# Peptides against a protein of PDB entry 4AID: the designs that were tried, part 162

Target 1, 242 residues: chain A of PDB entry 4AID
Amino acid sequence: FDIKRKTIEWGGKTLVLETGRIARQADGAVLATMGETVVLATAVFAKSQKPGQDFFPLTVNYQEKTFAAGKIPGGFFKREGRPSEKETLVSRLIDRPIRPLFVKGFKNEVQVVVTVLQHDLENDPDILGMVAASAALCLSGAPFMGPIGAARVGWVDGAYVLNPTLDEMKESKMDLVVAGTADAVMMVESEIQELSEEIVLGGVNFAHQQMQAVIDAIIDLAEHAAKEPFAFEPEDTDAIKA

## One batch from the design tools (peptide; made by RFdiffusion4, then SolubleMPNN)

Design b2_p24_6_s1 (from b2_p24_6 with W1F A4D A14W E15A E21K)
Fold by OpenDDE base, seed 5:
Structure b2_p24_6_s1 (fold): chain B 242 residues (1-242), chain A 24 residues (1-24)
Amino acid sequence: as target 1 above (242 residues)
Amino acid sequence: FYKDRPPEELIEEWAKEVLEKVKE
């Protein structure tokens, strides 16, 4: 088994990114752990486009399966078969920053699945799922111009907090989720309570700075474990105008 | 359909394998 693992300290927590143990049938697969929260991200892409495919068919599915329900807040009440509101929202949070990073003209089917396997009741799987999905795509060989990093920023006792615990979030005046590349912020989602725009903008900058360690960790993992890049030549869109 | 798409059953199996290993 060629297992590759990257471990970093991130926001006072251990982040582990692992590949090569499980889900080998996927193009990319990452087991990500933060504290005792564990997610499996898999990326799979079609090696050809469907005839007449007019749009990029990316599907992102974040799921908190019933087998993990005993470890997930409210997990016992999950109805089989329909995404919860949380699962739908987190699927969109993952989709939004990754979708624009695919090579223009790539119209092969891509499926990203993020499965929550364990929840420690402190570390929310959403941020971990975003990181894991990014890593899985970078490992896959898909024409994905990542990695992305992600971070949640809280505002507790007049300070920024990176990836606040669920308990710290109760005292937080900010729930700010940021995703981006090394060079750009790709997505911001925020719930703010009575904070200045300056504090919020500072939070975005803080998030972007703090996620660089994750981006670097994904790059390091990919350098050692990525599949060969899928040979994709974008159709010369200039040739269609001639 | 593409051959490399993990079926839901495999995802569940992988999840079980991980959960067993995380309990050790």
Scores: peptide ipSAE 0.021, ipTM 0.544, DockQ to the pose 0.020
Fold by OpenDDE base, seed 2:
Structure b2_p24_6_s1 (fold): chain B 242 residues (1-242), chain A 24 residues (1-24)
Amino acid sequence: as target 1 above (242 residues)
Amino acid sequence: FYKDRPPEELIEEWAKEVLEKVKE
């Protein structure tokens, strides 16, 4: 098996991005690990557009499977066949920053699936899922202008904390999720308790700085393991409205 | 991976929109 792995230290934790072991039938597949939390991201895209396709058909599905449910909070109460509120929210968190980064005019079906395989009850799979989805897309050959990085920022004991544990989050006055490219912030989602705008904006900047190591790790993995880029030329008709 | 990043202008526009939402 041609297995490629990138390992970095990130926020005092080991982040591992691995490809080539699992889900080889996908266009891109990444097994991502942080602590003992493990996710599998898969990206699949159609090689042609459906006739009459008017919109970009991107589907993002974050799933916490029942085989991991013994370690997933609320996993025992998952009704088969409907996403939980958490799964719906995290699917949107992954979708929001990646959707704009597809080449304009690309209307082939794209499916991103993030599956939680293990949860350590310390490291939330959402951030790891965002990173893994970004990596899987970069490996796939899809016309995706990533990578994105992602980070959660807490405010604990008067300092920024990168990817606080679930226990540290109980003491945090901020839950700030940021996603972005090397050059820009693409998405912010925040829950804030009585913090100044200055601290919040500083948190966004902190997140963007800290995610660069992840972006670099995805680039390094993609340089060694990405498929050839899918030959896609946008039809000139959409260029007229720039 | 596609080397042709989205135009910096789009990236800056999104960054501004995101920063405005954080202020709200």
Scores: peptide ipSAE 0.034, ipTM 0.480, DockQ to the pose 0.701; fails the geometry check
Fold by OpenDDE base, seed 3:
Structure b2_p24_6_s1 (fold): chain B 242 residues (1-242), chain A 24 residues (1-24)
Amino acid sequence: as target 1 above (242 residues)
Amino acid sequence: FYKDRPPEELIEEWAKEVLEKVKE
């Protein structure tokens, strides 16, 4: 097994990104761990466009599978075949920041699957899933202009908290999820309780600063483990000038 | 059907292998 691993300390927790052990049939595959929460992200893309394809066919599926149900809160009897509300929301949360980062004119089918393998009841798999999906895409050779990082920011006892635990989130006046590149914020999702705009904007900046370590970790992993870039030439009409 | 999409069964096998290793 040619296993590549990157480990960082992130918000007082160990983040591990690993590739090469599992899911070798995918274009990109990353096993991501934070605390004892574990996710597998896989990225696959078609090597040709379908005739008459007029839109970019990206599908993102976040899944908390029944095999992990013994360590997932509420993992009781997910009806086979339908995503839960949580799975639907997190799938959108992952989709939103990555979709704009594909090269314009790329209309090959892309599927990102994030599977929760373990939940520690402290670290939410959504942020970890975003990070893992980003890493899997960067490894895949798809024309994805990532990586993205992601972070959750809480406001607890008058301070910003990076990726608060589920217990810390009960005391938090902010649930702020940010995703971005090294240079830009791509997505903000927020639930705020009686906080000033200044604190919220400061939270976005805090998130963007804190996710740089994750972005750097994904880059380091990709430099050592990425597939060769897929040869894609956009149609002249789709060439947005850099 | 996506080209090169791993079957769901393979994802489950991979998941089981990981879960076994994380429990050890």
Scores: peptide ipSAE 0.022, ipTM 0.529, DockQ to the pose 0.020
Fold by OpenDDE base, seed 4:
Structure b2_p24_6_s1 (fold): chain B 242 residues (1-242), chain A 24 residues (1-24)
Amino acid sequence: as target 1 above (242 residues)
Amino acid sequence: FYKDRPPEELIEEWAKEVLEKVKE
């Protein structure tokens, strides 16, 4: 198997992005690890558009599997056959920043699946899932203008903390999730306790700065392991309306 | 993998929209 791996130190933790071992039948597949939290992201896209397709059919599905659920906070509330509130929320967190980055006029079906394989109770799989999904799309050959990075920012003892642990988050006055490209912030989601706008905006900037190492890691992985870009020509009608 | 970045105008628009949501 041709296994490619990128390893970086990120926020005092080791981030590993791996491809080529698992889910080789997908267009892109990335096994991502931070601490002992492990996620598998897969990207699959249709090679043709359905007749009469009028919207971009992107589906993002974040799943915490039952074998990991015994170690996942709130895993007991998983009703069989329905996504949890967390799974629904994280699916949206991944969808929001990636959806705008597809080439305009691309209306082939795209499915992104992020599966939590292991949870260490310290590193939340949401950020790792966002990173893994970005990497899987970059590897797939789909017309995706990524990568995106993602980061969580806390505010603990008067300082920004990159990707705080679940225990550090109990002391944090901020839960700020940011996703973006090298050049832009694409998404912010935040819960804030009695902090100034200046601190929050500083947190967004801090997140965007800190995610560059992840973006660079995805680019490096893609340069060594990406499939050939899918030959897509947008219909002239969608290009003229930009 | 498309290295083509979104148009700068679109990037700026997205950044503004995100920053506005942080201010609310």
Scores: peptide ipSAE 0.041, ipTM 0.421, DockQ to the pose 0.745

Design b2_p24_6_s2 (from b2_p24_6, 8 letters changed)
Fold by OpenDDE base, seed 5:
Structure b2_p24_6_s2 (fold): chain B 242 residues (1-242), chain A 24 residues (1-24)
Amino acid sequence: as target 1 above (242 residues)
Amino acid sequence: WYKARPSEELIEEWRKRVEELVAK
């Protein structure tokens, strides 16, 4: 087993990105850990387009499996087969920043699956899932112009908090989720309680700055473990050079 | 490795969305 691992300290927590141990049948697979929260992201893409495929068929599926439900708040009654509201929301949170980063004209089926394996009741698996999905795509060889990073920002006691715990979030006046590349912000979702625009914009900037360490970690992992890039030539070559 | 620079269009869409979020 050729296991590659990258470990960083991120917001006072240890982030671990691991590949090569599990889900080897996927094009990319990353086991990501923050605290005791653990997610598995897998990326699979078709090697050809379907005849008459007119749109980019990306599917993102975030799931919190029943075996993790004992540690997941509200997890007691996950019915098999239908995504929860949370699972649907997080699937969209992962989808939104990654979808635009695929090479234009690529219309092969892509499936990203993020599975929560463990929850520590402190570290939300959504951010970790976004990071893991990004890493899995970068490892896959798919024409994905990542990585993305992601961060949650809180506002507690007049300060920004990177990836606040679930308990810290109870005191937070902001729930700001940001995803982006090294160069730009791709997605912002926020719930804000009576904060100035300046604080919110500062939070976005803070998130983008803090996610660079994650982006760098994904790049480092990819340099050591990524598959060869899939041979895809888009009709518009300018989209690749940018 | 494809270094994705988000298009200026995506940045502008984001700015608009942030403005919409802050205005709520």
Scores: peptide ipSAE 0.028, ipTM 0.499, DockQ to the pose 0.481; fails the geometry check
Fold by OpenDDE base, seed 2:
Structure b2_p24_6_s2 (fold): chain B 242 residues (1-242), chain A 24 residues (1-24)
Amino acid sequence: as target 1 above (242 residues)
Amino acid sequence: WYKARPSEELIEEWRKRVEELVAK
């Protein structure tokens, strides 16, 4: 096994990004760990476009497996074969920031699957899943102009908190999820309780600053473990130079 | 966990920076 691992301290927790041990049949695969929460992200892309394909066929699927011991929060109402509300929402949270970063004109099928393997009941798998999906895409060789980082920001006792625990979130006046590149904010989702716009905007900037360490970690992992870039040339009509 | 209590001046600086980042 050619296992590559990147470890950083992030928000007072250890974040580990690992590739090469599991899901080696995928174009990209990353095992991400924060605390005792563990997710597997896999990225697979078709090497050709389907005839008549007129849109970019990206599918993102976030899944929380039922553990043999214990119920995952939000998994209580899993009817066999249908995603929970949480799984649907998190799939969209992962999709939204990554979709715009694919090279224009690329219409090969892309499948991103994020599977929760372990949950510590403190660290939410959604942020970890966003990070893992970004890393898996960067390793895959797909024409993805990432990485993205992601962060959750709380407001507890008059302070910003990076990736608050589920218990800290009960006391938080803000649930702010941000995703972005090194240079841009790609997505903001917020639930706020009686906070000023200035505090919320400050939270977005705080999130963007704090996710840079994750972006750098993904880049470092990709430098050592990424596949060769897929040879894709966009048609001149779609080459808007970013 | 990382906690920060920004000053009002820093919040205003961050607001301006966010506006720049979203406009890209």
Scores: peptide ipSAE 0.019, ipTM 0.523, DockQ to the pose 0.050
Fold by OpenDDE base, seed 3:
Structure b2_p24_6_s2 (fold): chain B 242 residues (1-242), chain A 24 residues (1-24)
Amino acid sequence: as target 1 above (242 residues)
Amino acid sequence: WYKARPSEELIEEWRKRVEELVAK
């Protein structure tokens, strides 16, 4: 196994990004761990565009499927059924910041699948899934202008908290999810309880600052494990509206 | 990280599921 791993301390927790052990048939695959929460992200893209394809066919699928061997709390045997509300929401949270980062004119099919393998009941797999998806895309060779980082910010006892635990979130007046590149915030999703705009904006800035370590970790992993970039030449017609 | 590593059995189960998803 040609296993590449990056480990960082992030918000008082160990974040591990690993590639090369699992899902080798994918264009990119990353096993991401924070605490005892574990997710696998895979990225696959078509090597050609379908005839008549007029939109970018990106599909993001986040799944909290209970694998028989994992402690997923509340793991009712979700049969091969309809995505839960949470799975649908998190799929959108991952989709939103990554979609605009694909090279304009790229209309090959892209599938990103994030699957929760283990849940520790403390660390929500959504943020970890966003990070893993970003890393998998960066490894894939797809024309993706990432990485993105992601962070959740809480407001507990008058302070910002990076990636609060599920228990800390019960006491939090803020559930702020931010995703972005090194240079830009790409997505903000927030649920706020009686907080000033100043505190919320400060939370976005805090998130963006704290995700830089994750972005750097993905870059370091990609430098050691990324596939060769897919040779994509955008058709000239879409380049003019910069 | 060792504490959070999925079992080899779980990894193999997942590998199979990913293969099924990629083959679609």
Scores: peptide ipSAE 0.005, ipTM 0.299, DockQ to the pose 0.018; fails the geometry check
Fold by OpenDDE base, seed 1:
Structure b2_p24_6_s2 (fold): chain B 242 residues (1-242), chain A 24 residues (1-24)
Amino acid sequence: as target 1 above (242 residues)
Amino acid sequence: WYKARPSEELIEEWRKRVEELVAK
């Protein structure tokens, strides 16, 4: 196995991004670990556009399957079939910041799958899944203008907390999820309890600053392990719709 | 050729392999 690994300390936890061991059939594949939470992100893209394709066909699927259910809080034996509410929400959280970063005019099918393999009951797989999906896309050769980073910010005892544990979140007055590039915030989702707009905006800035280490880690991994960029030139007709 | 989404079978194979690797 030609395994490439990047390890950083992030918010007092070890973040590991690994590629080359598994899912070699994918265009990009990343095994990501934070604490003892583990996710596999895979990115696959079509090498041609379907005739008559008029929109960008990106599908993002986040899943917490039954093998991890013994370690997932509230892990009912999910009957095979429908994504849970959480799986649907997290799939959208991953989709929203990455969708606008594809090169305009690219209409080849892209599928991102994030599978939770292990849950430590402290670190939520959603943020880890966002990071892993970003890394997998950067490794794939798809015309993706990432990476994105992501962070959750809590407000506990009058301070910002990076990626609060599930137990810390019970005491948090804020659940703020931010995703962005090195230069821009791409997505904000927030649930807040009686906090000022100033504290929330400060939380967005805090998140954007803290995710830079993750962005840098993805870049470093991609420099050593990314596939050659897929040769894509947008048709002139797609440039006119700008 | 469209690379389809990994089949559920392929995902299960990957999962099994990851479990074997992470458990070590």
Scores: peptide ipSAE 0.000, ipTM 0.297, DockQ to the pose 0.020; fails the geometry check

Design b2_p24_6_s3 (from b2_p24_6, 8 letters changed)
Fold by OpenDDE base, seed 4:
Structure b2_p24_6_s3 (fold): chain B 242 residues (1-242), chain A 24 residues (1-24)
Amino acid sequence: as target 1 above (242 residues)
Amino acid sequence: WYLARPPEELIKEWAEKVLEEVRK
């Protein structure tokens, strides 16, 4: 097996991105690890557009498997066969920043699946899932103009904290999730308690700065492991309306 | 690697949402 791995230190934790060992049938597949939290992201895309396809058929599915559920807070309330509230929310968190980065006019079916394999009860798999999904898309050959990075920012004891642990988040006055490219912020979600606008905007800038190391890591992994880009030529009619 | 510049509109919408949340 041709296994490629990128390891970086990120926010005082080791982030590992690995490809080539599992889910080789996908167009892109990345095993991502931070602490003892482990996620698998897979990206699959159709090689043709369906006749009459009028919208971009992107599906993002974040799922926490039952084997990990015994270590996942709220895992007891997972009704078999329906996504939890968390799974639905995180699926949207991943979808929002990646959807606009596909080449205009690309209407082939794309499926991104993020599966939580292990949860350490310290590192939330949502951020890791966003990073893994970005990496899987970059490896796939799909016309995706990524990578995106992602970061969570807390405000603890008067300072920004990158990817606070679940315990640190209890003391945090901010839960700020940011996703973006090297050049721009694509998505922000926030829950804020009694903080100034300046601190919150500073948190977004901090997140965007800190995610650059992840973006660079995905690029480095893709340079060594990406499939050849899928030959896609947008029909002229969709390009002219930009 | 063509880094898609996010549409300026998305940055603006984002900034507006962040500002609305902070002003609450």
Scores: peptide ipSAE 0.021, ipTM 0.541, DockQ to the pose 0.348
Fold by OpenDDE base, seed 1:
Structure b2_p24_6_s3 (fold): chain B 242 residues (1-242), chain A 24 residues (1-24)
Amino acid sequence: as target 1 above (242 residues)
Amino acid sequence: WYLARPPEELIKEWAEKVLEEVRK
């Protein structure tokens, strides 16, 4: 197997991005690990547009499968059922920053699936899932103008904390999730308790700075393992709707 | 023009293989 791996230290934790071992039928596939939390991200895209397709058909599905349920907080043996509230929210957290980064006029179906394989009860799979999805898209050859990075920022004892543990989050006055490119913030989602706007804005800047190491790691992985870019030329009619 | 979409069954198979490797 031609396995490529990138390892970095990030927020005092080891982040591992791996490709080439599993999910070879996907256009891009990344196994991502932080601590003992493990996710598999897969990206698949159609090589042609459906006749009459008038919107970009992106589907993002974050899932915490029953085989990981024994290690997921509150993970009951979910029977085949509706996505949990968490799964729905995290799917949106991944979708929101990546959707605008596809080349305008690209209307081929794209599916991103993030599966939680293991949870360490310390590192939340959502941030790891965002990073893994970004990496899988960059490896796929899809016309995606990534990578994105992502970070969670807490406010504990009067300081910013990068990717707080579940225990640190109990003491945090901030749950700030940021996603962005090297040049821009693409998404902010926040739950804040009694903090100034200055502290929140500082948290966004802190997140954007801290995610650069992840962006660089995804670029390095893609330089060694990405598929050839899919040859896509937007029709002139799609340029006019800008 | 069909998506080479991995069926949910294949995702499960992939996940099971990874879990076996991570648990060693």
Scores: peptide ipSAE 0.017, ipTM 0.488, DockQ to the pose 0.020; fails the geometry check
Fold by OpenDDE base, seed 5:
Structure b2_p24_6_s3 (fold): chain B 242 residues (1-242), chain A 24 residues (1-24)
Amino acid sequence: as target 1 above (242 residues)
Amino acid sequence: WYLARPPEELIKEWAEKVLEEVRK
């Protein structure tokens, strides 16, 4: 087994990105750990476009499996077979920042699956899932112009907190989720309680700065473990306007 | 690895959304 691992300290927690052990049949696969929360992200893409494919067929599926449900808050109420509201929301949260980063004209089917394997009741698997999905796509060879990073920012006792615990979030006046590249913010979701615009914008900037360490970690992992880039030449869209 | 610069339009869209949420 050729296992590659990157470990960083991130917001006072250990983030581990691992590839080569699990789901080797995928184009990219990353086991990501933060604290004792563990997710598996897999990326698979078709090597050809379907005839008559008019849109980019990206599917993102975030799942909190029943075997992890005993450690997930509210896991006892998960009906087998339908995505929970959380699973649906997190799937969209992962989809939004990655969708625009595919090369224009790429219309091969892409499937990203994020599976929560363990939950520590402190670290939410959503941010970890975003990071893992980004890493898996970077490893896959798909024409994905990542990586993205992601961060949650809280506002506790008059300060920004990177990836607050579930308990710290109860005291937080802000739940700010940011995803972006090295150069730009791609997505922001926020729930804010009586905070100034300055604090919120500062939170976005803080998130973007803090996610750079994750982006760098994904790049380092990809340099050692990425597949060869899929040979895709975008059709010269300039030739269709002539 | 081509680092995608997000379209300037996406940056404006999220900034407007954040500002709308802060103004509520």
Scores: peptide ipSAE 0.023, ipTM 0.594, DockQ to the pose 0.378
Fold by OpenDDE base, seed 3:
Structure b2_p24_6_s3 (fold): chain B 242 residues (1-242), chain A 24 residues (1-24)
Amino acid sequence: as target 1 above (242 residues)
Amino acid sequence: WYLARPPEELIKEWAEKVLEEVRK
């Protein structure tokens, strides 16, 4: 097995990004671990465009498959075959920041699948899933202008907290999810309780600063494990709207 | 490595959305 691994300390937790062990048939595959939460992200893209394809066919599927039969809260109501509300929301959360980063005119089918393999009941797999999806796309050779990082920011006892635990989030006045590149914020989702504009903006800046370590980790992993970039030449189709 | 800078327009739209949510 040609296994490549990057390990960093991130918000007082160990983040591990690993490739080369699982899902070798995918264009990119990353096993990501934070605490004892584990996700597998896979990226697959078509090597040709379908005839008559007029939009970018990106599909992002986040799945909390209870391989561990006993520990995921709410796992009892997963009807086989329908995504939960959480799975639908997290799929959108991952989709939003990555979709704009594909090269303009690329209309080959892209499938990103994030599967929760283990949940520690402390670290939410959504942020980890965003990071893993970004890493898998960077490894794939797809024309993806990443990486993105992601972070959750809480406000607990008058301070910013990076990736608060599920228990810390109960005491948090802020649930702020930020995704971005090294240079820019791509997405913000927020639920805020009675906080000033200054605190919220400070939270976004805090998130963007803290995700740089993750971006650097994905870059380091991709330098050692990325496939050759897919040769894509955009057709000059957008010249007609000038 | 396709390192491209995200469009500055996305940063502005984001800042406006965050400000609208905090002002509610």
Scores: peptide ipSAE 0.024, ipTM 0.582, DockQ to the pose 0.473

